# Designs tried in a protein design run: peptides against a protein of PDB entry 5HOI. Part 323

Target 1, 351 residues: chain A of PDB entry 5HOI
Amino acid sequence: FRYMPFSPAGTPFGFTDRRYLTMNEVGYVSTVKNSEQYSITVSFFDVGRFREYHFEDLFGYDLCFLNEKGTLFGQSKTGQIQYRPHDSIHSNWTKIIPLQAGERITSVAATPVRVIVGTSLGYFRSFNQFGVPFAVEKTSPIVALTAQNYRVFSVHYSQFHGLSYSLSELGTSSKRYYKRECPLPMSLPNINSDMKKDANLDYYNFNPMGIKSLFFSSYGDPCIFGSDNTLLLLSKWRSPEESKWLPILDSNMEIWKMSGGKETTDIHVWPLALAYDTLNCILVKGKHIWPEFPLPLPSEMEIRMPVFVKSKLLEENKAILNKKNEIGADTEAEEGEEDKEIQIPVSMAAE

## One batch from the design tools (peptide; made by RFdiffusion4, then SolubleMPNN)

Design b1_p29_4_s1 (from b1_p29_4, 13 letters changed)
Fold by OpenDDE base, seed 5:
Structure b1_p29_4_s1 (fold): chain B 351 residues (1-351), chain A 29 residues (1-29)
Amino acid sequence: as target 1 above (351 residues)
Amino acid sequence: VSIEELRKIMAERRGKYPASRRKLEEELS
């Protein structure tokens, strides 16, 4: 197993010279290879609020986190981080994170008030927005981070225990845990089933955890979007005994319903954010499960708990069709069975 | 199905699922 740098909704290079370092509801950060150098562009969806900017990257930043005030960059191997405010009022700053031999920065996060660095050895480093350190904590190996205001959602990996998560608040004097290394009920990518396509193998090599993104909702609930394309939300996290992960959207099932029950294996949902009752996402059509260039406009998908299991509906519809064929067996009409549009029950189209 | 058709369907579906919304609001409360 190799720890890879993770950024929310980041894309691989694939066979191209460019990729998205990160994207969310604010915008998207791209990097282009220029021989031994990189050119980074920070772009915004609200072009009236923010001005696009670019700079030359001599360090090869492979980690990024975008917020409404600035962009955090990181280099996973060297430990260099850079924070760039979007405004010209605040100064850029650079810092080197001390790394042990073989240690890597695996994820970075930034809010207007905090900077967080997580490593493959489980060092959790916290800073203020000016790069002043607060603390260093040793946790299980960190594979992903996101943050909103003072809150941090961290994903951890153990070879023996799989995925876990923490939810913490970084006050001025202390770190408070709401959840500390609790089991994360997210499935890892299945190498045997999912890796039959070269594009899936390329993505797995880029992101072996299959975490497409993680974010806080507009209400401040931790969200994660895995390789199964299900959006999980951590409900009732303020009450440790009542806290549960809710599958609030099966994006594959919703795309399947919207297509009239047709096969949609070429359509992919790329998560950006959860705003109220809608997943802000990029709809991707093609071989790659991630957006290419240019970036399509975001789409809003209304969240819905998967009340129905697609496999069970397919079995029930097959059983209904077989019963109809058994009753209709007296009329020899050889009409080709293959293209029977699976009628989504009217009750499911209305819910 | 095109992406444009899906975007149109998504826009047309907004607010049409009050039962699923109520259940989600109950689970998030």
Scores: peptide ipSAE 0.465, ipTM 0.893, DockQ to the pose 0.638
Fold by OpenDDE base, seed 2:
Structure b1_p29_4_s1 (fold): chain B 351 residues (1-351), chain A 29 residues (1-29)
Amino acid sequence: as target 1 above (351 residues)
Amino acid sequence: VSIEELRKIMAERRGKYPASRRKLEEELS
């Protein structure tokens, strides 16, 4: 396993000179390779609220976090971070995070009131929005961060224990844990099954944890969207004994249902945010599971707890087809009928 | 299916799942 820099909904370069560093409900940050330098553009979905801006990046920022007040950039190897307010009222600031030999910044997060840096050695560094440090804590290796207001959702990785998560609040005087390095019930990418397509290998090399994004919902609940394209939400996190991960959307199942049960292996959901009862996302069509340029318009997918598993429906439909073939209907089963529209049971369409 | 067709279907489906919504609200409360 190699620690890679993670940013929410970030995309690889692939075979191109450009990628998205991050995207969410506020906007999207892109970077373009220009010889030995990069050009970064910060774009917004609400063009009436914010003006798009760009700058030349001489450092090669590979980490990014966008919020409503500014953009945090980081360089995973050098430890440089930069915060850029969207307005001209506050100044940009730059800081170097001290890194040990082989240590990498793995993720960064920023809110209007906090800046957080996580590393491959499990150093959790907190700052205010002006880059004044609060504390340094040693945790398990951090692979992903997101934050909302004073709350931080961190994902950790151990080679022995797999994925864990923490949920904390960064007050003025102390860090409070609601959850501390609890098991995260998210499936890791399956290298053997999923890597049959070269496009999946490119994405795995960019993001070996398969975490497409993580964010807080509009209600302040931690959300994670993994390689299985299932949106998990942490419910009841204020009550440690009652807290559970809810699968609130199987995006592959929903796309399959909306397609009338047709094969939809070329249609991908790219998560941005959860606003109330809707996943804000980019619908992507093609070989790559991530959006290319130009960025398509966001879509709103209503969340729905999966009652049925796609694999069971496929098995049941195969069993029904096999029973029809045993009843001696002389329909020559041409081997090409794998593309038959699976009739979605009326009960599943009406739920 | 096109992305435009899917976007249309998504918009048309909005608010049609009151049972799933109630169950989700009960689990989030």
Scores: peptide ipSAE 0.465, ipTM 0.894, DockQ to the pose 0.625
Fold by OpenDDE base, seed 4:
Structure b1_p29_4_s1 (fold): chain B 351 residues (1-351), chain A 29 residues (1-29)
Amino acid sequence: as target 1 above (351 residues)
Amino acid sequence: VSIEELRKIMAERRGKYPASRRKLEEELS
């Protein structure tokens, strides 16, 4: 396993000279290779609120986090980070994170009040928005970070224990844990099943954890969107005994339902954010599971707990078809083309 | 199915599943 730099909804270069470093509900950050340097563009969905800006990147930033006040950049190998406020009133700052031999920055996060850096050795570094350090903590290896206000959702990886998560609050004087390195019930990418498509290999090499994104909901609940295209939300996290991961959206199932039960292997959901009861996402059609250039307009998918298992539905539909064929066997009804439209049960359409 | 058709279907589906929403709200509470 190799620790790769993770940014929320970041895309690989693939065969192109450009990729998205990150994207969320605020906007998207792109980088373009230009011979010996990179050109970074910070774009916004609300063009009336924010002005797009660009700069030359001489460091090759491979980590990014966008919020409503600024953009944090990081270079995983060198340890360089840069914070760029969107408003010109506040100055940019740059810092070098000290890294041990072989250590990588694996993820960065920024809120209007905090900057967080996580590493492959499990160093958790916290700063204010001006780059003033608060603390350094040693945790299990960090593979992903997101933050909202003072709250941090961190994903950890152990070769022995798999994925875990922490939920913490970064006060001025102390870090509080709501959850500390608890098991994360997210499926890892299945190399054998998914690698049959070259595009999946490229994505796996870019993101071996298959975490497409993680964010906080508008209500401040941790959300994660894995390679299985299921949105998990951490419910009741204030009550440790009651806290559970809820599968609040199976995006593959929802796309399949909306497509009338047709095969939708070329349609992909790329998660941005959870706003109330809607997943803000990019719908992607094509070989790649990630958005290309130009970025399509965001879509809003209403969240729904997957009550039904696709396999059971397919079995029930086959059983209904077989019963119809048994009843129809006494009448000379024509060989009409088996329109493979899987009738979605009315119960599934009403839920 | 096109992305435009899916976007239309998503928009048309909004607010039609109050039972699923209530169940989610009960699980989030």
Scores: peptide ipSAE 0.466, ipTM 0.894, DockQ to the pose 0.668
Fold by OpenDDE base, seed 3:
Structure b1_p29_4_s1 (fold): chain B 351 residues (1-351), chain A 29 residues (1-29)
Amino acid sequence: as target 1 above (351 residues)
Amino acid sequence: VSIEELRKIMAERRGKYPASRRKLEEELS
């Protein structure tokens, strides 16, 4: 296993000179290779509220986090971070995070009031929006971070225990834990099943945890979107005994239902945010599971708890088809290629 | 299926699953 730099909804270069460093509901950050340099562009979905800007990157930033007030950049190997406010009234600042031998920045997050840096050795560093440090804590190795206001959702990895998560609040004087290194019930990418396509190997090398994104919902609940394309939401996290992970959307199942049960192996959901009852996402068509250039317009997918497993539905539909063929075997075989629309059972349409 | 067709179907499906929505709201509450 290798610790790779993680940014929410970041994409690999693949065979191109460009990638997205991060994207969410606010916008998207792209980087382009220009010989020995990079050109970074910060773009916004609300073009009336924000102006697109670009700059030359001499450091090769591989970490990014975008919020409504600014963009945080990081370089995983050198420990350099830069915060760029969207408003030109506020100054940019740069800082070097001290790294030990072999340590990497694995993830960064920023809110209008906090900056967070996580490392492969489990150093959790907190700052205000001006880069003034609050604290340094040592945790299990950090693989992903997101933050909203004063709250931080962190994902940790141990070779012995797998994935865990923490949910914390960064006050002025102290860090409060709501959850501290609790088991995260997310499946890791299966190398043997998923790697039959070269594009999946490229993505695995970029993101070996398969975490496409993590964010807070509009209600402030932690969300994670893994390699299985299921959106998990942490419910009741204020009540430690009642807190549970809910599978609130199987995006592959929903795309399959919307296609009338047709094979949709070339259609992919790329998560941005959860706004109320809708997943804000990019619909991607092609060999790559990530969006290419130019970025398509976002789509809204209504959340729905999966009651049915696709495999069981396919088995039941095959069993119904076989029973219909056994009953129909007495009448002449008109070989009409009836594209038998898999009738979604009325129970699933009424849900 | 095109992305445009899927976007249309998503818009047409919005709010058509009141039973699933109620169950989700009960599980989130």
Scores: peptide ipSAE 0.461, ipTM 0.892, DockQ to the pose 0.671

Design b1_p29_4_s3 (from b1_p29_4, 13 letters changed)
Fold by OpenDDE base, seed 5:
Structure b1_p29_4_s3 (fold): chain B 351 residues (1-351), chain A 29 residues (1-29)
Amino acid sequence: as target 1 above (351 residues)
Amino acid sequence: VSLEELREIFKKRRGKEPASLRKLQEELE
């Protein structure tokens, strides 16, 4: 097993010179390889609120986290991090995270008030927005981080115990746990079934945990989107005994419904954020499960419990079709079954 | 996980039931 750098909704290079370092509801960060250097662009969905900016990256940043105030970059091997505010009022800052031999930064997160660094040895490092350290804690190996305000959602991996998660709040003086290294009921990528497609092997080599993204919802609930394309939401996390993961969206089932029940093996959901009752996502059409360049406009997918089983719906539809054939109703009602293409609401850019 | 549990989450937070949960109930009834 190899720890890989994780960023929310980050994409691999594949066979290209470019990839997305991260994307969410705020925007997307791209990097282009130019010989020995990289050019990084920070782009925003609300072009009226924020100005796109770019810079030359001499370090080869492979970690990124975007928020409404700035972008955090990290280099997994060297331990360098950089915070870049979106405004010109606040200065950029850099820091080197001390790494042991073979230790890597595996994930970074930033809010307007906190910076978090997680490592392959399980060092959890917390800072303020100016890079002043608060604490270093030893945890199980960290594979993914996200943060909202003072809260941190961390995913941990053990070769013996699999995936776990923590939910913590980073106060001024202390870290409080709501959840501490609890089992995460997420399926890992199945090498035998999924690796039949070369594109899945490329993605697995980039992200062996299959975590496409993790974020906090608009209501402050931890969300995770795995390789099974199911959105999990952590419910009742304030009550340790009542807390549970809810499968609030099966995106494969939704794509199947939107296609009129056709097998769509070339349409993929790429998760950005959960806003209220909608998953903000990129709909991807093609060989790769991740968005290419240029980035399509975000779409909204309404969340719902995956209570339908595709097999059962197909059996019911076959039974209905067979009954129609037995009834011999010669009503050639060319009622055009308007294939009500459920117009996937594209997020209207707020004019 | 039940539809009622998800409805309860959204009712407590938004004061409204998501439209998807209503449609899904209408499709199951």
Scores: peptide ipSAE 0.000, ipTM 0.321, DockQ to the pose 0.048; fails the geometry check
Fold by OpenDDE base, seed 3:
Structure b1_p29_4_s3 (fold): chain B 351 residues (1-351), chain A 29 residues (1-29)
Amino acid sequence: as target 1 above (351 residues)
Amino acid sequence: VSLEELREIFKKRRGKEPASLRKLQEELE
């Protein structure tokens, strides 16, 4: 196993000179390889709110976190981090994170009030938005971070215990844990089954944990989107005893429904954010499970509990179609291009 | 609380302060 730098919804280079360092509801950060340097572009979905900007990266930033106030960059091997406010009123700052031999920065996160750095040795480093350090804590090895306001969602990995998570609040005086290294019920990528396609191997080498993204919902609940393409939401996290992961979207099933039950092996969901009851995402069509260039427009998927079995829905819809054909009802199918969402039978909607 | 009731509350909370699913459940109980 090798610790790799993780950024939310980051993409590999593959065979290209370009990749997304990160993307979310705010925008997307791209990097282009030049001969000895990288060109980084910070782009926004709301083009009226923020101006796109670019800069030359001489360090080869491989970690990124975008928020509404700025972009945090990191270099996993050197320990360099840079924060770039979107507003020109605030200055950029750079810092070197001290790393031990073989230690890597594995993830970075930034909010308008906090900067967080996690490492492969489990060093959790917290800073304010100006790069002033608060604390260093030793945890289990950190593989992913996200943050909203003062809250941090961290994913940890142990060879013996698998994936765990923490939810903490970085106040002014102390770190509070709501959850501390609790088991994370997320499946790891299956190397033997999923690696049949070279593109899957390339993605696995880029992201061995298969965490496509993690974020806080608009309601401040931790969300994670794994290699199984299921969106998990942490419910009741303020009560340690009642806290549970809810599978709130099976994206493979939703794509299959949206396609009218066709084979959709070339269509993939790339998660951006959870806003209310919708997953903001990129629909990706092609060989790669990640978006290429140019970035498609974001789509919204309604969140639903994965109660329905695809096979049963197919059988019941076939049975309904066969019954309609036997009854000889010339219902003029208004060929409106309404997304032929597979009607969930009323019997299954009641479970 | 049904998923539909949660969705209705989510719709009604657009533009209000973010409340976790727990706070939403606690307000429905």
Scores: peptide ipSAE 0.010, ipTM 0.391, DockQ to the pose 0.059; fails the geometry check
Fold by OpenDDE base, seed 2:
Parts: sequence; C-alpha cells; structure tokens
Structure b1_p29_4_s3 (fold): chain B 351 residues (1-351), chain A 29 residues (1-29)
Amino acid sequence: as target 1 above (351 residues)
Amino acid sequence: VSLEELREIFKKRRGKEPASLRKLQEELE
C-alpha cells in the first residue's frame, strides 16, 4: 500500500497528457502536462457567476479542492500549498507545509473560512482562508478530506484497523468532534476481482482506497462514494449514539434499471455532489470509469436506497426463466441464449 | 438502517411522491 494524493472526484492521467485534479457542483479543475511544466484551468458550470481562468504551474500540483470562493492547490511531496480566490479582490497566497522524511500531503480541503491539510503521518493542520494557522493535531493517517463551512469530514486509514472517519467543527477557539476515528463501513477495492480489466488497475494505482469522491450534502451531511459505486450518507451525526451510515444510492442498480435490465458494464457514474434528493454526477460511457476530455454535461440521478440486491433479482429472474422454459419445452429450442433482457418488474421501473 | 427497514420504507412509499432526503431522514427518525 502507498499513500496517494487524494482530491474529490480527481482523475488519473492514464495514457494522456491531461487529467482532472478535482470536480464538484461548482466546477472542474484540469491540468495539462507541457514538457516540465503544467497548465492548470479552473472551469465553472455556472459560466455567468465566474469566469474560467488558467495559470502556469511550475510545481506540479497533484492535490486540489474547489469551492465557491477559491481553489486550493497542493503538492504532496514538497508540501507547497497555494490558495487562489476566484475574484481579483483577494490576493493569492502560498505556504510550505513542513513535512517529515517520507511524509506526504494526502488530502487538502478549503471552505470560504477554513483551509485543512492532512498527511500520511496523520498531521491535521488547520488554517483560516488567509492561511493563518490555528492548530496542528496528530491523528491516524489521513487519506481523504472534505469540508463545508466550519465542518470537516476526514477519512483515516490504519493497516491494522482499516478505514475510519471523523467529523469535526473548526470553531475560532477550539475543534469540536461529533465523531472521532469511528469505523467507516466502506468496502475497499478488491485487487483480485476488480483488476481483471487493465483500466481498473490504472485507477487502483491512482486511488488505492477506491474513494471516488466525498462531500457534504446540501443539508450538511457527510457523503462518501466508494469503489462499489454506493453513495453512503451519515445520518443523525449530531447524536453520536444514533449516528448511522445510510446507503442512499446504488448507482450500479440505478444504471441497470435505467437500461431496462441490460448489463451496462460500459456506463459509469462519476459523483460530483448531493443536492437535496438528487446526485449531481457525470455519466461516463467507455472503458474508463472516470470522465475523459471533453467533460460531459452533468446529470442528475434521483437517490434511491438499495432495497433490492442485483444478485437476488438476477437469481429470481433466472428462476422465472427456468420455470417458463419448463412450461414451454414443446416449442423449438432456438439457441438464442445470450441477450435476454431481464424484465425489471414494473413496480421497480415506476419507482 | 437494515435492508429490511429500507424495504419497509420503500414499500410504504410505493406510489407516493419521492420524499426529499430530509423527509426520508425524518421518517427514519
């Protein structure tokens, strides 16, 4: 295992000279490799609110977080961070995070009021929007961060305990924990089953935790989207005893329903944000599970808790087909086995 | 929420307007 730099919905280079550093509901940040330098572009979905801008990157930023006020960049190896406001009123600022030998910045997050840096040694560093430091805390190794206003959702990894999460609020005087290094019920990528396709190996090497994105919902609930393509939402987090992870969307099941029960192994959901009752996402068609260039238009997917396990529906449909074949055994066995559209029960298609 | 609790919630919501995530959370409370 290696700690890799994580950014929400970031994509690998693959065999190309370009990738997305991050994307969310605000927009997308791309980087293009030009010899020894990079060109970064910050693009917005609401073109009326903000103008697209670009700059030359001499540092090779591999970490990014986009919000409604600015973009935070980070370099995982050197410890350099840069905050760039979208407006010209506020100045850009740059800092170097002190790193120990072998330490890496693993994730960065920024809100209009806070900047957060997490490391492979579990250093949690907090700053205001002007880069003034508040505190340094030692936690378990941080693998992912997101933030909304004063709240921070952090994912931690231990070789002994697997994935954990924290939910904290960064006030002016103190950090409050709502959840502190609690078990995260997310499946890790299965190297043996999922790596049968070369494209999955490339993605695993880029993101070994399989966390495609994490964000806060429009209601301020922590959300995570793993390699299993299930959206998890943390409910009742204000009551530590009552807090639970809700599987609010199985995106593979929804794609399967939308396709009329065909096996759509070439359609993938790439998560951006959760707004009310819809997942804002990019629908990707192709070999790669991530969006390429140009970026497709965002789509909305209604959230549906996975009431049905795809495997059980496939078994039930096979059992129904076998019963039909036992009744129909008198008419000619035309060998067309393959592409029998799995009839989704009308009650599941109308939901 | 167990898979059974989810099934019961969706079974009760069949033919109702998709309740916002907030209403879903309130019904899970």
Scores: peptide ipSAE 0.009, ipTM 0.409, DockQ to the pose 0.091
Fold by OpenDDE base, seed 1:
Structure b1_p29_4_s3 (fold): chain B 351 residues (1-351), chain A 29 residues (1-29)
Amino acid sequence: as target 1 above (351 residues)
Amino acid sequence: VSLEELREIFKKRRGKEPASLRKLQEELE
């Protein structure tokens, strides 16, 4: 296992010279490899609010976090971070995070008021928006970070305990925990089943945790989207005893419904954000589970508790077919195993 | 952990401060 740099909805290079460093509801950050340097472009979905800008990256930034006020960049190996405001009112700042031997920055997050750096050794570093440090805390190894305002959602990994999460608030004087290294009920990528496709191996090498993205909802609830393509939302996090992860969207099920029950193994959801009751996402068609260039327009998917499991619907449809065949047993017609499109009940397609 | 709490932890451990904490001190002074 290697700790890899994680950015929300970041994509691998694959066999290309370009990738997305991060994307969310605000926009997308791309990097293009130009010989020994990189060209970074910060693009926005609301072109009326901000203008696209680019710059030359001599450091090879492999970490990124985009918010409504600026972009945070990081280099996982060197420990360099850069914050670039979108407006020209505030200056860019650069800082070198001191790393121990073998330590990597694994994730960075930025809000209009906080900058957070997490490392493979579990150093959690907090700064203000101007790069003034507040504190260093030692936690379990950090694999992913997101932040909204003063709140931080961190994902941790231990070889002994698997995935855990923390939810904290970074006040002016102190860090408050709502959750501290609690078990995260997210499945890790299954190397044996998923790695049959070379594209899945490339993605696994880029992101061994299979966390496609993590964000806060518009209501301020922590969300995570794993390799199982299920959106998990942390409900009731203000009440430690009542807090639970809700599977609020099975994106594979929703794609299957949207296709009319066809096998859509080439269509993938790439998560951006959760706005109210809709998942903002990119629908990806192809061999890669991640968006390529150019970026498709975002789509919205309504969130639902997965009440129906595809396997149960398949079993029920097989049972209905078997009952029809038992009643029809008198006519010898060898109607071949045509891939009978499983009719989704019209009631489930219209709800 | 505040810088003061870190200083106390390192005093108690008789250990050298990690280079990461020394640099954080230099940035907070």
Scores: peptide ipSAE 0.000, ipTM 0.202, DockQ to the pose 0.009

